# Designs tried in a protein design run: peptides against a protein of PDB entry 4Z63. Part 17

Target 1, 334 residues: chain A of PDB entry 4Z63
Amino acid sequence: LCLGMNDLTGNIPEDLFHLKRLNLLGIQENRLSGSLSREIRNLSSLVRLDVSWNLFSGEIPDVFDELPQLKFFLGQTNGFIGGIPKSLANSPSLNLLNLRNNSLSGRLMLNCTAMIALNSLDLGTNRFNGRLPENLPDCKRLKNVNLARNTFHGQVPESFKNFESLSYFSLSNSSLANISSALGILQHCKNLTTLVLTLNFHGEALPDDSSLHFEKLKVLVVANCRLTGSMPRWLSSSNELQLLDLSWNRLTGAIPSWIGDFKALFYLDLSNNSFTGEIPKSLTKLESLTSRNISVNEPSPDFPFFMKRNESARALQYNQIFGFPPTIELGHNN

## One batch from the design tools (peptide; made by RFdiffusion4, then SolubleMPNN)

Design b1_p9_4_s4 (from b1_p9_4, 4 letters changed)
Fold by OpenDDE base, seed 2:
Structure b1_p9_4_s4 (fold): chain B 334 residues (1-334), chain A 9 residues (1-9)
Amino acid sequence: as target 1 above (334 residues)
Amino acid sequence: PSWVSSEEV
């Protein structure tokens, strides 16, 4: 049953939960309100539940043990409160959980040993607090992780060295500390292609350790951290780099010539730093900026990107990396 | 001056 993208109001009729053969319930992009009914438990054949972009409130019901076929739960952009219910945090069937832009709170706890199918987790823009869950790497299929805009004080857990499934990771604006430790850990994530760390590590030094290596890194965003240091030499080995944003830091020294060796680099923002010297001539030879064929068919994160042109402007949403215009921003340097 | 993030800040 797909009733998304309407002007439906009120609660879900209770009689809808008598549809025991229902595989898909999509009621997204409406004005549905109230609590999400516990009677969802009666939808024992449910594979996809999409309640996103509504006015739902209250706690998410703890009924996911009665939904053995549920693969997709989309609840982004609602007013949900409380934690992730125990049955959801233990779901062996769940492939995707999107609860972005809610009011969920408390310590983030998932039973990753039980969540054997979890591939995508989006909990961005919630009220989770405490530390990053050390057991996330036990989610053996977890590829896409958005935990941005929560309050995960402290460091990236050492256990994330074993996060082999991790490909897309967002931790923007999550009160993280120790960028040196974070990068030293995350370099072991052999499948990591996208790393977004904007608005963390405030005033720390960007490590220039040549032992750091991110082989498959395509997207690195570490903007607005007030980071000190220089362009990191270790980044020169990330030959697949497509997007680099180090804007709004306190980086110094020259822009190195190797920045022009990235054949796939189509978006470079080094603006609002303290870089000095000449613009590398190699930047004028970036193949990705001269060739029209950006490979649009590459896997992307499941979470959107946001570009904020200034502190007062609304962010522009980009659902795909290739939605970014080809850009070289070097403005507002000394 | 712009910056990229994964969330609307």
Scores: peptide ipSAE 0.459, ipTM 0.928, DockQ to the pose 0.958; fails the geometry check
Fold by OpenDDE base, seed 1:
Structure b1_p9_4_s4 (fold): chain B 334 residues (1-334), chain A 9 residues (1-9)
Amino acid sequence: as target 1 above (334 residues)
Amino acid sequence: PSWVSSEEV
């Protein structure tokens, strides 16, 4: 049953929960309000539940043990409060959980040993607090993780060295500290292609340790951290780099010539730093900017990107990395 | 000032 993208109001009729054979319930992009009924437990055949972009409030009901076929739960952009219910945090069937842009709070706890199918987790823009869950690497299929815009104080857990499934990771604006430790840990994530760390590590030094290596890194975003240092030499070994944003830092020195050796680099923002010297001539030879053959069919993060063009403007949303225009921004350097 | 994030902040 797909009723998304309407102007439906009020609660879900209780009789809808009598549909025992229902595999898909999509009621997204409405004005549905109140609590999400516990009677969703009656939808024992449910594979996909999409309640996103509504006015739902209250706690998410703890009934996911009665939904053994549920693979997809989308609840982003609601007013949900409380934590992730225990049955959801233990769901062996769940592949994707999206609860982005809610009011969920407390410590984030997932039973990753039970969540054997979880491959995508979006909890961005919530009120989770405490530290990052050390057991996230136990979610052996977890590929996409957005935990941005929460209050995860402290550092990246050492256990994330073992996060072999991790491919797309965002921790933007989560009050993280110790960028040297974070990069030193995350370099062990052999499948990591996207790393977004914007608005963390406030005023720290960007490490220039040649021992750091991110072999498969395609997207690195570490903007607006007020980071000190220079262009990191270790980044020159990330030959697959497509998008680099180090804007709004306090980086100094020259822009190195190796920045133009990235064959796939189509988006470069180094603006609002303190870079000096000449613009590398190698930037004029970026193959991605001279050739039309950008591979649009590459896997991307499930979480959206946002580009904030100014402090007062609403951020532009980009659902795909390749939605970013080919860009070289070197403005506002001194 | 443009910068990229995974969230609207």
Scores: peptide ipSAE 0.465, ipTM 0.928, DockQ to the pose 0.883; fails the geometry check
Fold by OpenDDE base, seed 3:
Structure b1_p9_4_s4 (fold): chain B 334 residues (1-334), chain A 9 residues (1-9)
Amino acid sequence: as target 1 above (334 residues)
Amino acid sequence: PSWVSSEEV
């Protein structure tokens, strides 16, 4: 049953929960309000539940043990409060959990040893506090993780050295500290292609450790951290780099010539730094900017990107990396 | 000022 993208108001009719053969309930993009009924437990055949973009409030009901076929739960952009209910945090069927842009709070706890099917987790823009869950690497299929815009004080857990499934990771604006430790840990994530760390590590030094290596890194975003240092030499080994944003830092020195050796680099933002010297001639030879056909339909993160063009404007949403225009931004380095 | 993030900041 798909009733998304309407102006439906009020609560879900209770009789809807009698539909025991229902595999898909999509009621997203409405004005549905109140609590999400516990009677969703009666939908024993449910594979996909999409309640996103509504006015739901209260706690998410602890009924997911009665939904043994549920693979997809989308509840982003609601008013949900409390934590992740225990049955949801232990769901062995769940592949994707999206609860982005809610008011969920407390310590983030997931039973990753039980969540054997979880491949995508979006909890961005919530009120989670404490530390990053050390057991996230126990979610052996977890590929996409957005934990941005929460209050995860401290460092990236050392356990994330073992996060082999991790491909897309966002921690933007999560009050993280120790970028050297974070990069030193995350380099062990052999499948990591997208790393977004914007608005963390305030005033730290960007490490220039030649031992750091991100073999499969395609997207690196470490903007607006007030980072000191220079263009990191270790990044030159990330031959698959497509998007680099190091804007709004305090980086100094020259832009190195190897920045033009990235054949797939189509988006470069080094603006609002303190770079000096000449623009490398190699940037004029970037194949991605000269050839139209590098539309590699590569897998993208499930979480959106946002580009804030000015401090007062609403950020533009980009659902795919290739939605970004080909860009070289070197402005405001004087 | 432009910068990329994964969340609306």
Scores: peptide ipSAE 0.465, ipTM 0.929, DockQ to the pose 0.890
Fold by OpenDDE base, seed 4:
Structure b1_p9_4_s4 (fold): chain B 334 residues (1-334), chain A 9 residues (1-9)
Amino acid sequence: as target 1 above (334 residues)
Amino acid sequence: PSWVSSEEV
């Protein structure tokens, strides 16, 4: 049953929960309100539940133990409060959990040893607090992780060196500290292609350790951190780099010539730093800017990106990396 | 001057 993208109001009729053979319930992009009924437990054949973009409130019901076929739960952009229900945090069937842009709170806890199928987790823009869960690497299929805009504290857990499944990771604006430790840990994530760390590590030094290596890194965003230091030499080995944003930091020194050696680099923002010297002539040889035959079919993060053109402007949402315009921004380096 | 993030800040 798909009833998404309407102007439906009120609650879900209770009789709908008698549809025991229902595999897909999509009621997204409506004005449905109140609590999500516990009677969803009666939908024992449910594979996909999409309640996103509604006015749901209260706690998410702890009934996911009665939904053994559930692979997709989309609840983004609601008013959900409380934690992740225990049955949801232990779901062996769940592939994708999207609870982005809610009011979920408390310590983030997932039983990753039970969540054997989880491949995508979006909890961006919530009120989770405490430390990052050390056991996330135990979610052996977890590739996409958005934890941005939560009230996490401390450092990236040491256990994340074992996060082999991790491909897309966002921690933007999560009050993280120790960028040196974070990069030192995350370099061990051999499948990591996208790393977004904007609005963390405030005033720290960006490490220039030649031992750091991110083999498959395509997207690095570490904007608005007030980072000190220079363009890191270790980044020159990330030959697949497509998007680099280090804007709104306190980086100094020259822009190195190797920045033009990235064949796939189509978006470069180094603006609002303290870079000096000449613009590297190698930037004029960026192949991606002269001939864009970039395969549009590359896998991208499941979480959205946002670009703010100025501090007062509404952020533009980009669902695909290639939605970004080809850009070289070097402005405001004084 | 623009900056990229995940999530609206």
Scores: peptide ipSAE 0.451, ipTM 0.927, DockQ to the pose 0.908

Design b1_p9_5_s1 (from b1_p9_5, 5 letters changed)
Fold by OpenDDE base, seed 1:
Structure b1_p9_5_s1 (fold): chain B 334 residues (1-334), chain A 9 residues (1-9)
Amino acid sequence: as target 1 above (334 residues)
Amino acid sequence: STSSWVTTE
């Protein structure tokens, strides 16, 4: 049953929960309000539940133990409060959980040993606090993780060295500290292709440690951190780099010529730094910008990207990496 | 844009 993208109001009719054979319920992008009924437990055949972009409030009902086939739960952009219910945090069937842009709070806790199928987690823009959950690497299939805009004070857990499944990771604006430790840990994530760390590490030095290596890194975003230092030499070994945003930092020195050696680099923002010297001529030879015939269709994070000017401003949303226009931004440097 | 940055928020 797909009723998304309408002007439906009120609550879900109770009789809808009598549909025992229902595999898909999509009621997204409406004006549905009130609490999400616990009677969703009656939808025992449910595989996909999409209630996103509504006006739901209250706590998410703790009934997911009665939904043994549920693979997809989409609840982004609602008014949900409380925590992730225990049954959801222990769901062995769940592949994707998206609760971005809610008012969920407390410590983030997932039973990763039970969540054997979880591959995508988006909890961005909530009110979670405390530390990053150290056991996330125990979610053996967890590939996509967005935890942006929560209050995860402290450092990236040491256990994330073992996060083998991790491919797409965002911790933007999560009050993280110690970028050197974070990068030192995350370099061990051999499948990591996307790393977004914007609005963290306030005023720290971007490490230039030659021992750092991100072999498969395609997307690196570390914007608006007021980072000091220079263009990191270790980044030159990330030969697959496609998107680099280091804008709105305090980086100094020259833009190195190796920045133009990235064959797949199509988006570069180094603006609003303190870079000096000449623009590398190698940038004029970027293959991705000179070739008109390259269509790249590669996997992208499940979580959206946003181009923001400030935290309160309306952002442009990009659902795919290649949705970004080919860009070289070097403005507002010395 | 020179006045923007990328996030996932």
Scores: peptide ipSAE 0.539, ipTM 0.904, DockQ to the pose 0.654
Fold by OpenDDE base, seed 5:
Structure b1_p9_5_s1 (fold): chain B 334 residues (1-334), chain A 9 residues (1-9)
Amino acid sequence: as target 1 above (334 residues)
Amino acid sequence: STSSWVTTE
């Protein structure tokens, strides 16, 4: 049943939950309100539930133990409160959980040992607090993780050295500290291609440790951290780099010539720093900007990117990395 | 773009 993208209001009719054979319920992009009914438990054949972009409120019902086939739960952009219900946090069938832009709170806890199928998690823009869950690497299939705009004070857990499944990771604006530790840990994530750390590590030094190595890094965003230091030499070994945003920091020194050696680099923002010297001539030879044949069909994070100007303002959304225009931003430097 | 940064929030 697909009723998305309408102007439907009110609650879901209770009789809808009599549809025992229903595999897909999509009611996204409406004005549905009230609590999400516990009677969802009656939809025992449900594989996909999309209630995103509505006006739902209250706690998410703890009925997911009665939904053994549920693979996709999309509830982004609602008014859900409370935590992730225990049955959801223990779901062995769930592949994708998207609860971005809600009012979920408390400590983030997932039973990753039970969540054997979880590959995508978007909990960005909620009210989770405490520490990052150390057991996330136990979610052995977890590839996409967005935890942006929560309050995860402290450091990236040491356990994330073992986060082998992790490919796309955002912790943007989550009150994280110790960038040196974070990078030192995350470099061990051999599948990591996208790392977004914007609005963390306030005023710290960007490490220039030549021992750091991100082999498969394609997207690095560490913007608006007021980071000190220079362009990190370790980044020069990330030969697959496609997007780099280090804007709105306090980085100094020259822009190194190796920045133009990245064959796939199509988006570079180093603006609003304190870089000095000349613009590297190598930037004029970026193959991605001169070639007509850019492969646009590459894997992308499940979570969207945003071009922000203000933390409170709605930003321009980019669903794919290649949705960004080819860009070189070097403005507002010395 | 001018006076902007990339995020996922």
Scores: peptide ipSAE 0.527, ipTM 0.902, DockQ to the pose 0.626
Fold by OpenDDE base, seed 3:
Structure b1_p9_5_s1 (fold): chain B 334 residues (1-334), chain A 9 residues (1-9)
Amino acid sequence: as target 1 above (334 residues)
Amino acid sequence: STSSWVTTE
């Protein structure tokens, strides 16, 4: 049953929960309000539940133990409060959980040992606090993780060295500290292709450790961190780099010539730093900007990207990396 | 734009 993108109001009719054979319930992009009924437990055949972009409030009901076939739960952009229900945090069937842009709070806890099928997690823009959950790497299929705009004070857990499934990771604006430790840990994530760390590590030094290596890194975003230092030499070994945003830092020195050696680099933002010297001639020879068509069919994060000016302004949303226009931004340097 | 940055918030 797909009823998305209407102007439906009120709550879900109770009789809808009698549909025992229902596999898909999509009621997204409406004006549905009130609590999400616990009677969703009656939808025992449910595979996909999309209640996103509504006016739901209250706690998410703890009934997911009665939904053994549920693979997809999308609840982004609602008013949900409380934590992740225990049955949801222990769901062995769930592949994707999207609860971005709610008011969920407390310590983030997932039973990753039980969540054997979880491959995508979006909990961005909530009110979770405490530390990053150390057991996330125990979610052995977890590939896509957005935890941006929560209050995860402290450092990236050491356990994330073992996060082999991790491919797309965002921790933007989550009060993280110690970028050197974070990068030192995350370099062990050999499948990591997208790393977004914007608005963290305020005033720290960007490490220039030649021992750091991100072999498969395609997207690196570490913007607006007030980072000191220079263009890191270790980045030159990330031969698959497509998008680099280091804007709004305090980086100094020259832009190195190797920045033009990235065959797939099509988006470069180094603006609002303190770089000096000449623009490398090698940038004029970037294949991606001259003759190469980058494949738009490459795997991408499930979470959207935003081009943001400030917290109060509406950001431009990009659902995929290739939605970004080919860009070289070097403005507001010395 | 030089006045913007990328995030996932």
Scores: peptide ipSAE 0.532, ipTM 0.903, DockQ to the pose 0.664
Fold by OpenDDE base, seed 4:
Order: C-alpha cells, then structure tokens, then sequence
Structure b1_p9_5_s1 (fold): chain B 334 residues (1-334), chain A 9 residues (1-9)
C-alpha cells in the first residue's frame, strides 16, 4: 500500500492493521499525526514500513519482534520521542533503519550481535546523548552510518578500528573531540569511502601525521571546525578522492600541488581558511574537470548531504555525491 | 559556494 506524497491527515485507520499479507506500507510525505499505533504488530508480513515526512509523535512502539520480515523502517522527519524500542534494537531482519530528524533521546543502544542484517543506519538530527556506542562494529554488515547532529560528547571509540563494514560515516555536529584520535582510529576502517566530520573538534589542530592513511577515501568533509594546521600530507595518498571540503577552518600555509593529482577529484572547497601562496597550477589539469568521461554510477551513501550557508538556514540537499556540481572553491583566504 | 559547507544534518 503506497499512499505517499499526499495531504493525508489524522492517524492511520486501525482497520489498516488487519492487512496480514501487506508487505509494503508507504505513507510518507503526508500530514499524518498522533502516535504510531502498536497495532502495526499485526502486519506480520511487513517488509517495508515508510512513515517518513509526517507529524507522528510519541514513542515508537516496541512491537518489532512481531515483524519478522521487516527489512526497511523509514521514519525520518517526524516527532518521535524516547529511545529506539528494544525489539527494534534487536531486529535480526532489519536492513535499514532511518529515523533521521526526530526527537529521539537517551543513550543510543543497539544490540548489534542480534542485528545481523543491519547495513544502513541513519539517526542523524536527534537528541541522543552520551557516548557513541562502542559496539557498533559488532553490526557486521553495517555500511552506512549517519549519527550527525546528536550530542555524542567525547571521542570516537577505539573499537571503531574494527569497523570493517563501515563505508559511509557521518558524525557531523555531534560535539566530538580529538580529531587526531578519530582519524587515527578510522584509518583502520578499510572500506571507508565517505567520512563527514563537519562541526566537530572545535579549534583543534588537523593532524599532519604521515602515518595516517585512508586508501579508499573518496569523500572527506571536515568543514567548519575552526581547525588549525595545514593541508595534511597524509591525504595525498588517498588517490580515489572525489570530494574534499575543508572550508571554514583556520588552515594555513600553501595549497599543495598534489591536490591537482587526484584523478577523480571534482569538488574541492578550501574556502574560508587562511591559505596563502599561489593557486597550484596542477588544479588546472584535474582530469575530472577536463575529461568527458565522468563515472556517474558509483555507490553512494544512503544519507543525504546538505550544503549549508549557516546553521539556521535551509540547506540545499544532495542525495548523491555526484549531485554536487564540479566545484573549485578557494575564496575567502588570505 | 564560498559561503557554504557540506554536512549531513
């Protein structure tokens, strides 16, 4: 049943929950309100539940143990409160959980040993607090993780060095500290291709440790951290780099010539820093900007990207990395 | 844009 993208109001009719053979319920992008009924437990054949972009409130019902086939739960952009219900946090069938932009709170806890199928997690823009869950690497198939805009004070857990499944990771605006530790840990994630750390590490020094290595890194975003230091030499070894945003920091020194050696780099934002010297001539030879053969068909994070001008303004949304226009931004430097 | 930054929030 697909009823998305309408102007439906009120709550879900209770009689809908008698549909025992229903595999897909999509009611996204409406004005549905009230609590999500616990009677969803009656939808025992449910594979996909999309209630995103509504006005649902209250706690998410703890009925997911009665939904053994549920693979996709999309509830982003609602008013859900409380925590992740225990049955959801223990779901062995769930592949994707998207609860971005809600009011979920408390400590983030997932039983990763039970969540054997979880490959995508988006809990960005919630009210989770405490520390990042150390056991996330136990989610052996977890590839996409967005935990942005929560209050995860502290450091990236050391256990994340074992996060082998991790490919796309965002921790933007999550009150994280110690960028050196974070990068030192995350470099061990051999499948990591996208790393977004914007609005963290306030005023710290961007490490220039040549021992750091991100072999498969395609997207690095560490914007608006007021980071000091220079362009990190270790980044030059990330030969697959496609998008780099280090804007709105306090980085100094020259823009190194190796920045133009990235064959796939099509988006570069180094604006609003304190870089000096000349623009590297190598930037004029970026193959991604000169060649007609741009590979557009690559895996992308499940979570959207946003281009924000300020914290309060509406951002432009980009659902794919290649949705970003080819860009070189070097403005507002010294 | 020179006045923007990328995030996922």
Amino acid sequence: as target 1 above (334 residues)
Amino acid sequence: STSSWVTTE
Scores: peptide ipSAE 0.533, ipTM 0.904, DockQ to the pose 0.679

